# Designs tried in a protein design run: peptides against a protein of PDB entry 3ZOQ. Part 91

Target 1, 223 residues: chain A of PDB entry 3ZOQ
Amino acid sequence: QLLQDSWWNQLKEEFEKPYYQELREMLKREYAEQTIYPDSRDIFNALHYTSYDDVKVVILGQDPYHGPGQAQGLSFSVKPGVKQPPSLKNIFLELQQDIGCSIPNHGSLVSWAKQGVLLLNTVLTVRRGQANSHKGKGWERLTDRIIDVLSERERPVIFILWGRHAQMKKERIDTSKHFIIESTHPSPFSARNGFFGSRPFSRANAYLEKMGEAPIDWCIKDL

## One batch from the design tools (peptide; made by RFdiffusion4, then SolubleMPNN)

Design b2_p18_5_s1 (from b2_p18_5, 15 letters changed)
Fold by OpenDDE base, seed 4:
Structure b2_p18_5_s1 (fold): chain B 223 residues (1-223), chain A 18 residues (1-18)
Amino acid sequence: as target 1 above (223 residues)
Amino acid sequence: SEAEALAKSEEERLKESG
């Protein structure tokens, strides 16, 4: 199976739909003819690390980093040894100010994913050096369905929506069951307009505690 | 939407400059 059972049960119908078959065929061509990120085996890493049932928090991104060796299939995350992108640096700055975590010497957010933080991009692939090159090709329909099935889940989820792009997904989230944490994007272009000081990490943990769930250990150890 | 365009532009600019 492409996905673990918990996600497969939620998404199996999508994979049989024409739009996804077309996306799949497009991706086959793209990976054959172009340099595409992330590695094809890493496309669904967010779903691999965090099962449907284990999702506690969702952090939405737009599309993968388009530089060599960067994308891990997790929103905002970069592989160890890769320079931290500006937005990620700002995320760690806010993390430090929010809950006192040290800034890690790498940019991998895998430890968050393993704790139930779904690091989901709305578009899951990109051409090298061409931001949003795979926008509008079918990924958004699948990732919308991911949001939908999480919204339909009885057990509450916390959605962290940085910036207007992510916030557009709010209409798909049942806010009677689920919690939303919104701020401006961590990008240097917007971080000082609300992201800094938004304290999303402590707020997320506060919600988890209210729900009787274990908080996330947001602090990332050096490698 | 204007919001989408702005968000997209900001993200693209950031990623292109990185």
Scores: peptide ipSAE 0.036, ipTM 0.687, DockQ to the pose 0.094
Fold by OpenDDE base, seed 1:
Structure b2_p18_5_s1 (fold): chain B 223 residues (1-223), chain A 18 residues (1-18)
Amino acid sequence: as target 1 above (223 residues)
Amino acid sequence: SEAEALAKSEEERLKESG
């Protein structure tokens, strides 16, 4: 897919590397022979909605939802009309407790993306019903580069790292320039061990204000 | 450990993604 110029300038060298060419060829076969999510046109939605220069906040996920109609190329987000997955429900519960937002009647986080929240999975595709099926195929190298070029950016970024997988990327982030918000994962299996009460939304906005930037409107309207 | 952390994250993702 064609990327915005700001991302293209940062990532063009990666797309020329053998690992990415191999990944692309693998994906061509996968999409032809298997049911793969998200739709191939939606793989880079996170980069489409949020340009390199417009990134204010990064929220890292692992890989896309693997059920029909769920994934839309944004971490934790689901297409309108799709039942909210448990982790997303917990995200909205924390949002409500943190800053008083109502729980929306859908699970689309596009409004966050449009405001500068990069909703990035470390792996950008998955086979139907097979979580992490595209792990170790090349996506991690590209998404590591995305983290790296953001870390190298002079204008500060806020990284929200939920759970151990996301927190493993902390070593790639220059904490002399950038802010990190960490907690346990919003999954039902970990949310009560630190995610609830972590107040990532108000904390992120507090950092943005200190940086002289407009805060994120985290509240999501019903559709 | 790093391996344990990864395994836990994968387990969390497997359980939540269904």
Scores: peptide ipSAE 0.052, ipTM 0.728, DockQ to the pose 0.086; fails the geometry check
Fold by OpenDDE base, seed 5:
Structure b2_p18_5_s1 (fold): chain B 223 residues (1-223), chain A 18 residues (1-18)
Amino acid sequence: as target 1 above (223 residues)
Amino acid sequence: SEAEALAKSEEERLKESG
């Protein structure tokens, strides 16, 4: 897939490396032989919607939803018309409690992505019904590089790290330049242990304002 | 199965069902 120039300039060297070539070959087989999510055209949607230079906030996820029609290449996001998964429902509950947004009638976070919220999964593909089926196949190396090049960027970034998996990436982030917002994961298994009440949206906007940047309009309109 | 779930990491357990 072709990336925006800003991301291409940051990642072009990765695409030439053996690990990525092996990943591509694996993906070719997987998409041919299995049902893989998201659609192959949507794998890099996070990078398509949010250029390298436009990134204001990063929200890390693990891997795509593995049900039909769910994944759209953005962490935690689901296509319009798809039932909101439990974690996403909790995200919207926190959003409502944090800054008063209404609960949207859909689960698409594209509006966030278009404003500079990089909705990045660490693994960008998954087999239908098989969570983490593409773990350890090369995606993590690429997405680590994405985190690295953002960390190296002079203009500050806000990293929202929900749960242990995302927080393991903190060591890659230069906290002298960038801001970290951490809490437990929005999953029903962990949300009550710190995610609820963490107010990541208002906190992110407070940092943006402090940096002299426009805040994110986190409220999502109904479709 | 429960046995399979026990073998998964906490990160995997946080994954939502499809």
Scores: peptide ipSAE 0.036, ipTM 0.661, DockQ to the pose 0.155
Fold by OpenDDE base, seed 2:
Structure b2_p18_5_s1 (fold): chain B 223 residues (1-223), chain A 18 residues (1-18)
Amino acid sequence: as target 1 above (223 residues)
Amino acid sequence: SEAEALAKSEEERLKESG
């Protein structure tokens, strides 16, 4: 897939490495022989919507939703017309309590992405009905590099790290330049243990204002 | 069905996200 120039400049060396070539060949076979999500054209949507230079906030996910029509290449986000997954519902509940936004009638977070919220999964593909089926196949090395080049950027970034999996990436982030917002995962199994009341949206905007940047309009309009 | 597949997907994802 063709990336924006800003991301291409940061990642071009990765695409030439053996691990990524092996990943690419694996994906070619997988998409030919299995049902893989998201659509192959949507794998890099997070990078398409949010350029390297435009990143203000990063929200890390694990891997794509593995049900039909759900994944659109953005962490936690689902295509319009798709039922909101429980974790996403909890995200919107916290959004409402944090800054007063209405709960939208859809689950698309594209409006966040367009404002500089990088909605990145650590693994960017999955087999239908088989969560984490593409774990350990090379995506983690690429997405680690994405985190690294953002950490190395002079312009500060805010990293929102929900749950243990995302928080494992904290060691890759230069906290002398960048800000981290941590809580438990929005999953129903963990949300009541710290996610609810964590107010990540207002906290992110507070950091943006301190940096002299425009805040994110987190409120999502109905479709 | 698609609805059943979506429901199963959400349940499995919840298990992994917890």
Scores: peptide ipSAE 0.032, ipTM 0.625, DockQ to the pose 0.531

Design b2_p18_5_s2 (from b2_p18_5, 14 letters changed)
Fold by OpenDDE base, seed 3:
Structure b2_p18_5_s2 (fold): chain B 223 residues (1-223), chain A 18 residues (1-18)
Amino acid sequence: as target 1 above (223 residues)
Amino acid sequence: DEEEALKKSEEERLRESG
């Protein structure tokens, strides 16, 4: 896929590496032989909506939703008209309690992405109905590099790390420059153990304000 | 501990995958 120049400059060397070539070949077979999500043109939507230079906040997910029509290449986000998954519902509940936003009638987080919230999954594709089916195939190395180049960026980034999987990336983040907001995952299995009441949205905006940057408008309008 | 953390992580992933 064609990336924005700012991301291409950061990642072009990765695309030439054997691991990524192998990943691409695997993906070609997978998309030909299986139902894979998201649509192939949506794989890099997180990078499409949020350029390297425009990243203000990163929210890490694991891998795409594996149901029909759900994944749109953004972590936790679902296409309009798709039922909000439980974790996303909890995200909106915390959003409401944190900063008073209404719960939207859809699950698209594109408005966040357009404001500089990089909604990045660590694995960017999945087989229908088979969570983590593309784990360990090369995506993690690329997305680790995405985290690395952001960590190396002079302009500070806020990393929101929900749950253990995301928090494992903390070691890659230069905390002398960047900010980390950690809590349990918004999953119903963990949300009551720390996610609820963690107020990641107001905390992120507080950091942005300290940096002299415009805060994120986290409130999502109905469609 | 690490085992508990792993379990919680798996539960989170399982829920997200379900």
Scores: peptide ipSAE 0.046, ipTM 0.708, DockQ to the pose 0.112; fails the geometry check
Fold by OpenDDE base, seed 5:
Structure b2_p18_5_s2 (fold): chain B 223 residues (1-223), chain A 18 residues (1-18)
Amino acid sequence: as target 1 above (223 residues)
Amino acid sequence: DEEEALKKSEEERLRESG
């Protein structure tokens, strides 16, 4: 798939590797034979909206939403007009409590992505109605490489790691250069045990300011 | 153990339905 030059330069070697070719062939079959999310054109939206050089913050998700019309290639984000999933609702609740943003009438996080928030899932596709159906098929190796090349970047990155799955990636992050914000997952099953009150948005902006970078405007306007 | 129960619940039920 066509990527921005900055990402292509970082990832081109991965795309030539057998694992990715196998993944690509698998995906071709999956998209042809089953309903797969997101749309094939949206798989790399996180990289499309946020160039390698423009990444300021990374928010890791697991895999795309598996319902119709939901996934748009950005972790936790849903297309406008789609009901906000529970975790996303909790993200907005924390956003409100953290920095006073209103809860938007939609669930699109594109405005974050455009400001340098890489909304990356570790697995970038899913079968309709089958969570984690594309786990272990090669995406994790690619997304690990994405984390690696960001970790190797001289310009610091902030990694927001919600829940154990995302936190398993800590070992790949050079904390001498980069900053990690950790809490429990925004899921209703874990949010009250650490996510709420973790204030990741203000903490991220505070770090950006210390770095001499513009903070993220986390507040999302209604459509 | 509440912590282990929470972890297990999160691992099993974290993924949201569509």
Scores: peptide ipSAE 0.044, ipTM 0.703, DockQ to the pose 0.095; fails the geometry check
Fold by OpenDDE base, seed 2:
Structure b2_p18_5_s2 (fold): chain B 223 residues (1-223), chain A 18 residues (1-18)
Amino acid sequence: as target 1 above (223 residues)
Amino acid sequence: DEEEALKKSEEERLRESG
């Protein structure tokens, strides 16, 4: 799986490191012996849709959905035809309340990715039915590097950090250049404690406008 | 470590079923 040149230039050294080689070997075994999500071709979809230079916003997730046909290689996103998971439903509810978007009839966030929203999970694979099964296997080191190289970029980035897991990455973000939007997680267990009403979409666009950049069209068209 | 325990609990709680 080849990365765009902009990401390759930033990450090529990681792929030669022992940790990543070990991760790759682990993944080869896992994909051969288990049902792993997403499809191996979709693991780096976030980087495929959004080049290093085109990143405007980062939304961090934990790890992929672990049910059949769900994971799309983008945080919180599900393939068309897949029922929207509870957190995603809450994201769309907040989107509606924040900027008036209708709730789409699907859960694909590809349109965001194509506009420069990096939908990055900290762990990029999962075993079917086993949440966090690939935690601590090396993905976090790579995705930390992704955050690091974005933090080092001169052109500002907006980081949307929902929940404690994502917020642990704040220390890696140079807030002299970049913006952070924090709230509780959109999960039903936490959304009412701060996510609802946090208005991350309008706030992100406000920052983009301040920087002289085109805002994100967060509204998602029906399929 | 209470903080780590809380983080872990949150992660587990927040993780959606497939």
Scores: peptide ipSAE 0.044, ipTM 0.689, DockQ to the pose 0.098
Fold by OpenDDE base, seed 4:
Structure b2_p18_5_s2 (fold): chain B 223 residues (1-223), chain A 18 residues (1-18)
Amino acid sequence: as target 1 above (223 residues)
Amino acid sequence: DEEEALKKSEEERLRESG
C-alpha cells in the first residue's frame, strides 16, 4: 500500500523482499476467501496517521480485534459506535486516574495518532473470530523493522510496552536514546497486577517535556 | 521452557473477543 514519504523511505527495502511479497500474496487470498480485519485500506492506518518523523510515542499491540466493525488499523482502538473492549476500558480508567481525563463515549484513539502516538500492532491483520490467525506470516518482520528504524532515529521516542509480548521488543530499542514505559497489560486478567497505577500518560508527557517537545493531549472528546 | 509457556499463556488470556 501507499505510505507517507517518510515511512516509504524507511521501509521501501522491506517491500521488495520475498517475505513481504509472500505476505501480500497471502493477504490477497485471505481477503478474497475469508473475512479479514481491518478493511484492507485501513491496514496501515497507524503509519498513515503518524509519519515517521512525527512519532513521539509508540504503543504496541499484538494483532487487530477480530470482531465485526472493531479494528481500524490502530492498536487498542475501535471505530466509533463500537463497544469498548475490556482492555480499552481499562486504558481509559487508567487515563482518568492518571491525568483526570473523562472516559469518552467511543473507543477511537485517532486523536492520539494525529498527535504522534504510533498505535502499532505487531501483526496487522486477522481472520474474523480467529485470534492470531495471521501470526508468523510476515507482519512481525515488517513491524520489527518499523521498531528498528524508530530505534535508529536520532530524535528520541517513548515506547509504551504493556505486557510480555510488547516487552519482548525491548531488545530492539536503543534505551540509551529512547525511553521505555513498561507495565502489565491492560487486560482484565493482568491490569490489577501493575497496569493500574502505572500512569503511562503522565510519564510519557514528562519525558516529552524533558525533551522540549509538546506533550500529548491524551484526553479524548466525545463524538 | 517457562518463558515460552508464559508468553503463550499471556497471548491466550489477553486476546479479546469480538
Scores: peptide ipSAE 0.043, ipTM 0.691, DockQ to the pose 0.097

Design b2_p18_5_s3 (from b2_p18_5, 14 letters changed)
Fold by OpenDDE base, seed 1:
Structure b2_p18_5_s3 (fold): chain B 223 residues (1-223), chain A 18 residues (1-18)
Amino acid sequence: as target 1 above (223 residues)
Amino acid sequence: EEEKKLEESEKRRLEELG
């Protein structure tokens, strides 16, 4: 809950609302009684790595990976040493085809986050082995607010929306100011239906350059 | 069928089950 000043200024009112207090109470019980991911200290890593003012790109995910040691508070990202999940593998395949990056030997996207890529899940916690188990508990209201305050920001943002779940957030984004890159989800079940060949990385950088901003170095170094 | 697969993948993260 301890956030950078820039995010705190944008979200402090949310943390005072009953829904968030109820969410927090629920989470306390969950973490005490169940195995919950990510570690409680990592829940807000996306906001920790990428300040409100530094956001250049947003990549929306659904909820954290629900396996041991996987989730690190960033959408699609896994801790070093963790096998890359299929969707992440496909992300790297598209990255390679799009802009020529090598496939990294790990799945951590922290380097993106540090450059202004907000790797935000709409739901920020999950029970072990139970995908989307914390859906509808309050996270969506907070993360909707995160999208809203970014949409309201004068400095443009690029939103990368993979799959139907993420694309449902389009209505919250002011497209007069911000850019949206859409495709099917990188999941093996959908990647061949539009994700592959969508070139989101080069397209994002093209927008950044048009805005006079430094492009993202999407290539990830081996560890 | 592909739509169903997509829905299952996105909603249940079957790809991470193991």
Scores: peptide ipSAE 0.034, ipTM 0.684, DockQ to the pose 0.086
Fold by OpenDDE base, seed 2:
Structure b2_p18_5_s3 (fold): chain B 223 residues (1-223), chain A 18 residues (1-18)
Amino acid sequence: as target 1 above (223 residues)
Amino acid sequence: EEEKKLEESEKRRLEELG
């Protein structure tokens, strides 16, 4: 997969490192022998839709959805025609309560990505039906580097960190330059413990406005 | 214990297994 120049310049050194080569070899085997999501062409969709320089907001996920046709290389996002997973439903509920957006008839967050919302999972692949099956295989090191290079960027970024897994990345973020929005995870198991009412969308836009940047249009049109 | 349950739910994505 060819990355945009802006990301390539930031990450090219990682791709030459042994850990990434090992990851690549692992992935070759996995895709050949197992059903892996997302499609190999979609692994880096988050970086494809949102260039390094265009990142305004980062939303961290854990790993891709592991069901057929769901994952599209963007955290929390599902392909059109796919039933919205519970966490995504809660995201849209919060979106509605936060800024009044209607709940879309699909779960694709591509419109966010195109506006500068980096929808990044910490692990970018998964085996069918096996959540976190590719944990600890090298993705975390690459995605940590993605966070690092964004943290090092002069232009501020807003990091939305839902749940403990994402919040573990706080130590990598220079809060003198960047903003962090934290809450519990949108999962039904945790949403009522802080996610609902956290208003991450309006808060993110408030920060963007303070920086003199255009806010994100979080409202998603029906397809 | 509640925190552990929440962490486990997030880790295993139980809400998406069904």
Scores: peptide ipSAE 0.040, ipTM 0.690, DockQ to the pose 0.110
Fold by OpenDDE base, seed 4:
Structure b2_p18_5_s3 (fold): chain B 223 residues (1-223), chain A 18 residues (1-18)
Amino acid sequence: as target 1 above (223 residues)
Amino acid sequence: EEEKKLEESEKRRLEELG
């Protein structure tokens, strides 16, 4: 998969490193031998929809949904026609309470991505039915580099870090330049402990406005 | 306290991804 020029310039050195070559070979075997999500063409959708220069907001996820037809190559997002996972439902509930958006009849967050919301998982592939099956195989090093190059960017970025896993990346973010919005994870098991009422969407837009940038239209149209 | 809750939440979330 070829990346946009802006991302290629930032990541080209990574693709030449042994760890990535090993990851690539692993993925070739995995995709050949069993069902892997997302579709191989969708692995880098987050980078395809949101160029390096266009990133305004980053929302970190862990790894893709591992059920049929779910993963879209974007954190928390599911393809149209797919039942909204519990965490995504809670995201939309908070969206409604935060800024008044209606709950969409689908779970695709592509409209966010197109506006500069990088929906990045730390691990970009998964075996069917096996959560975190591709953890520790090399993706984390690449996605850490993605965070690093964004942190090094002069133009400020807003990082939305839900849950402990995402928050562990805070040490890689230059908080003198960039903004961080933290809360508990939108999962039903944690959402009531801080995610609900955290108002990440209005807070993100408030930062964008302070920076003189256009806010994100977080409301999602029905399909 | 919050860290423990987060850890538990993250572990449970893995099942949600299926």
Scores: peptide ipSAE 0.038, ipTM 0.688, DockQ to the pose 0.065
Fold by OpenDDE base, seed 3:
Structure b2_p18_5_s3 (fold): chain B 223 residues (1-223), chain A 18 residues (1-18)
Amino acid sequence: as target 1 above (223 residues)
Amino acid sequence: EEEKKLEESEKRRLEELG
């Protein structure tokens, strides 16, 4: 896929490396032989919607939803018309409690992405019905590089790290320049242990305002 | 136990099960 120039400039070296070529070959086989999500055209949607220069906030996920029609290349986000997964429901509940947003009638977070919220999974593809099936195939190295180049950027970024998996990336983030918001994962299994009440949205906006940047309009309109 | 639940949920995306 063609990336925006800003991301291409940051990542072009990665795409020429053997690990990525091997990943690409693997993906070609997987998409040919298996049902893989998201659609191959949507793999890099997070980077498409949010250029390198426009990133204000990063929200890390693990890997795409593995059910039909769900994944749209954005962490935690589902295509319109798709039932909101439990974690996403909890995200919206916290959003409502945090800043008063209504619960949208869909689960698409594209509006966040368009405002500079990079909704990045660490693994960008998954086999249908098999969570984490593409773990360790090369995506993590690329997405680590994405985190790295953002960390190296002079303009500050806010990293929202829900759960241990995301928090493992904290070591890659230069906290002298960037901000980190951490809590437990929005999963029903963990949300009540810290995610609820963590107010990541208002906190993120507070940082943005402190930096002299426009806050994110986190409220999502119905479709 | 809560940590285990978190780990299981995050690794296997159990929270997405209907």
Scores: peptide ipSAE 0.042, ipTM 0.694, DockQ to the pose 0.129

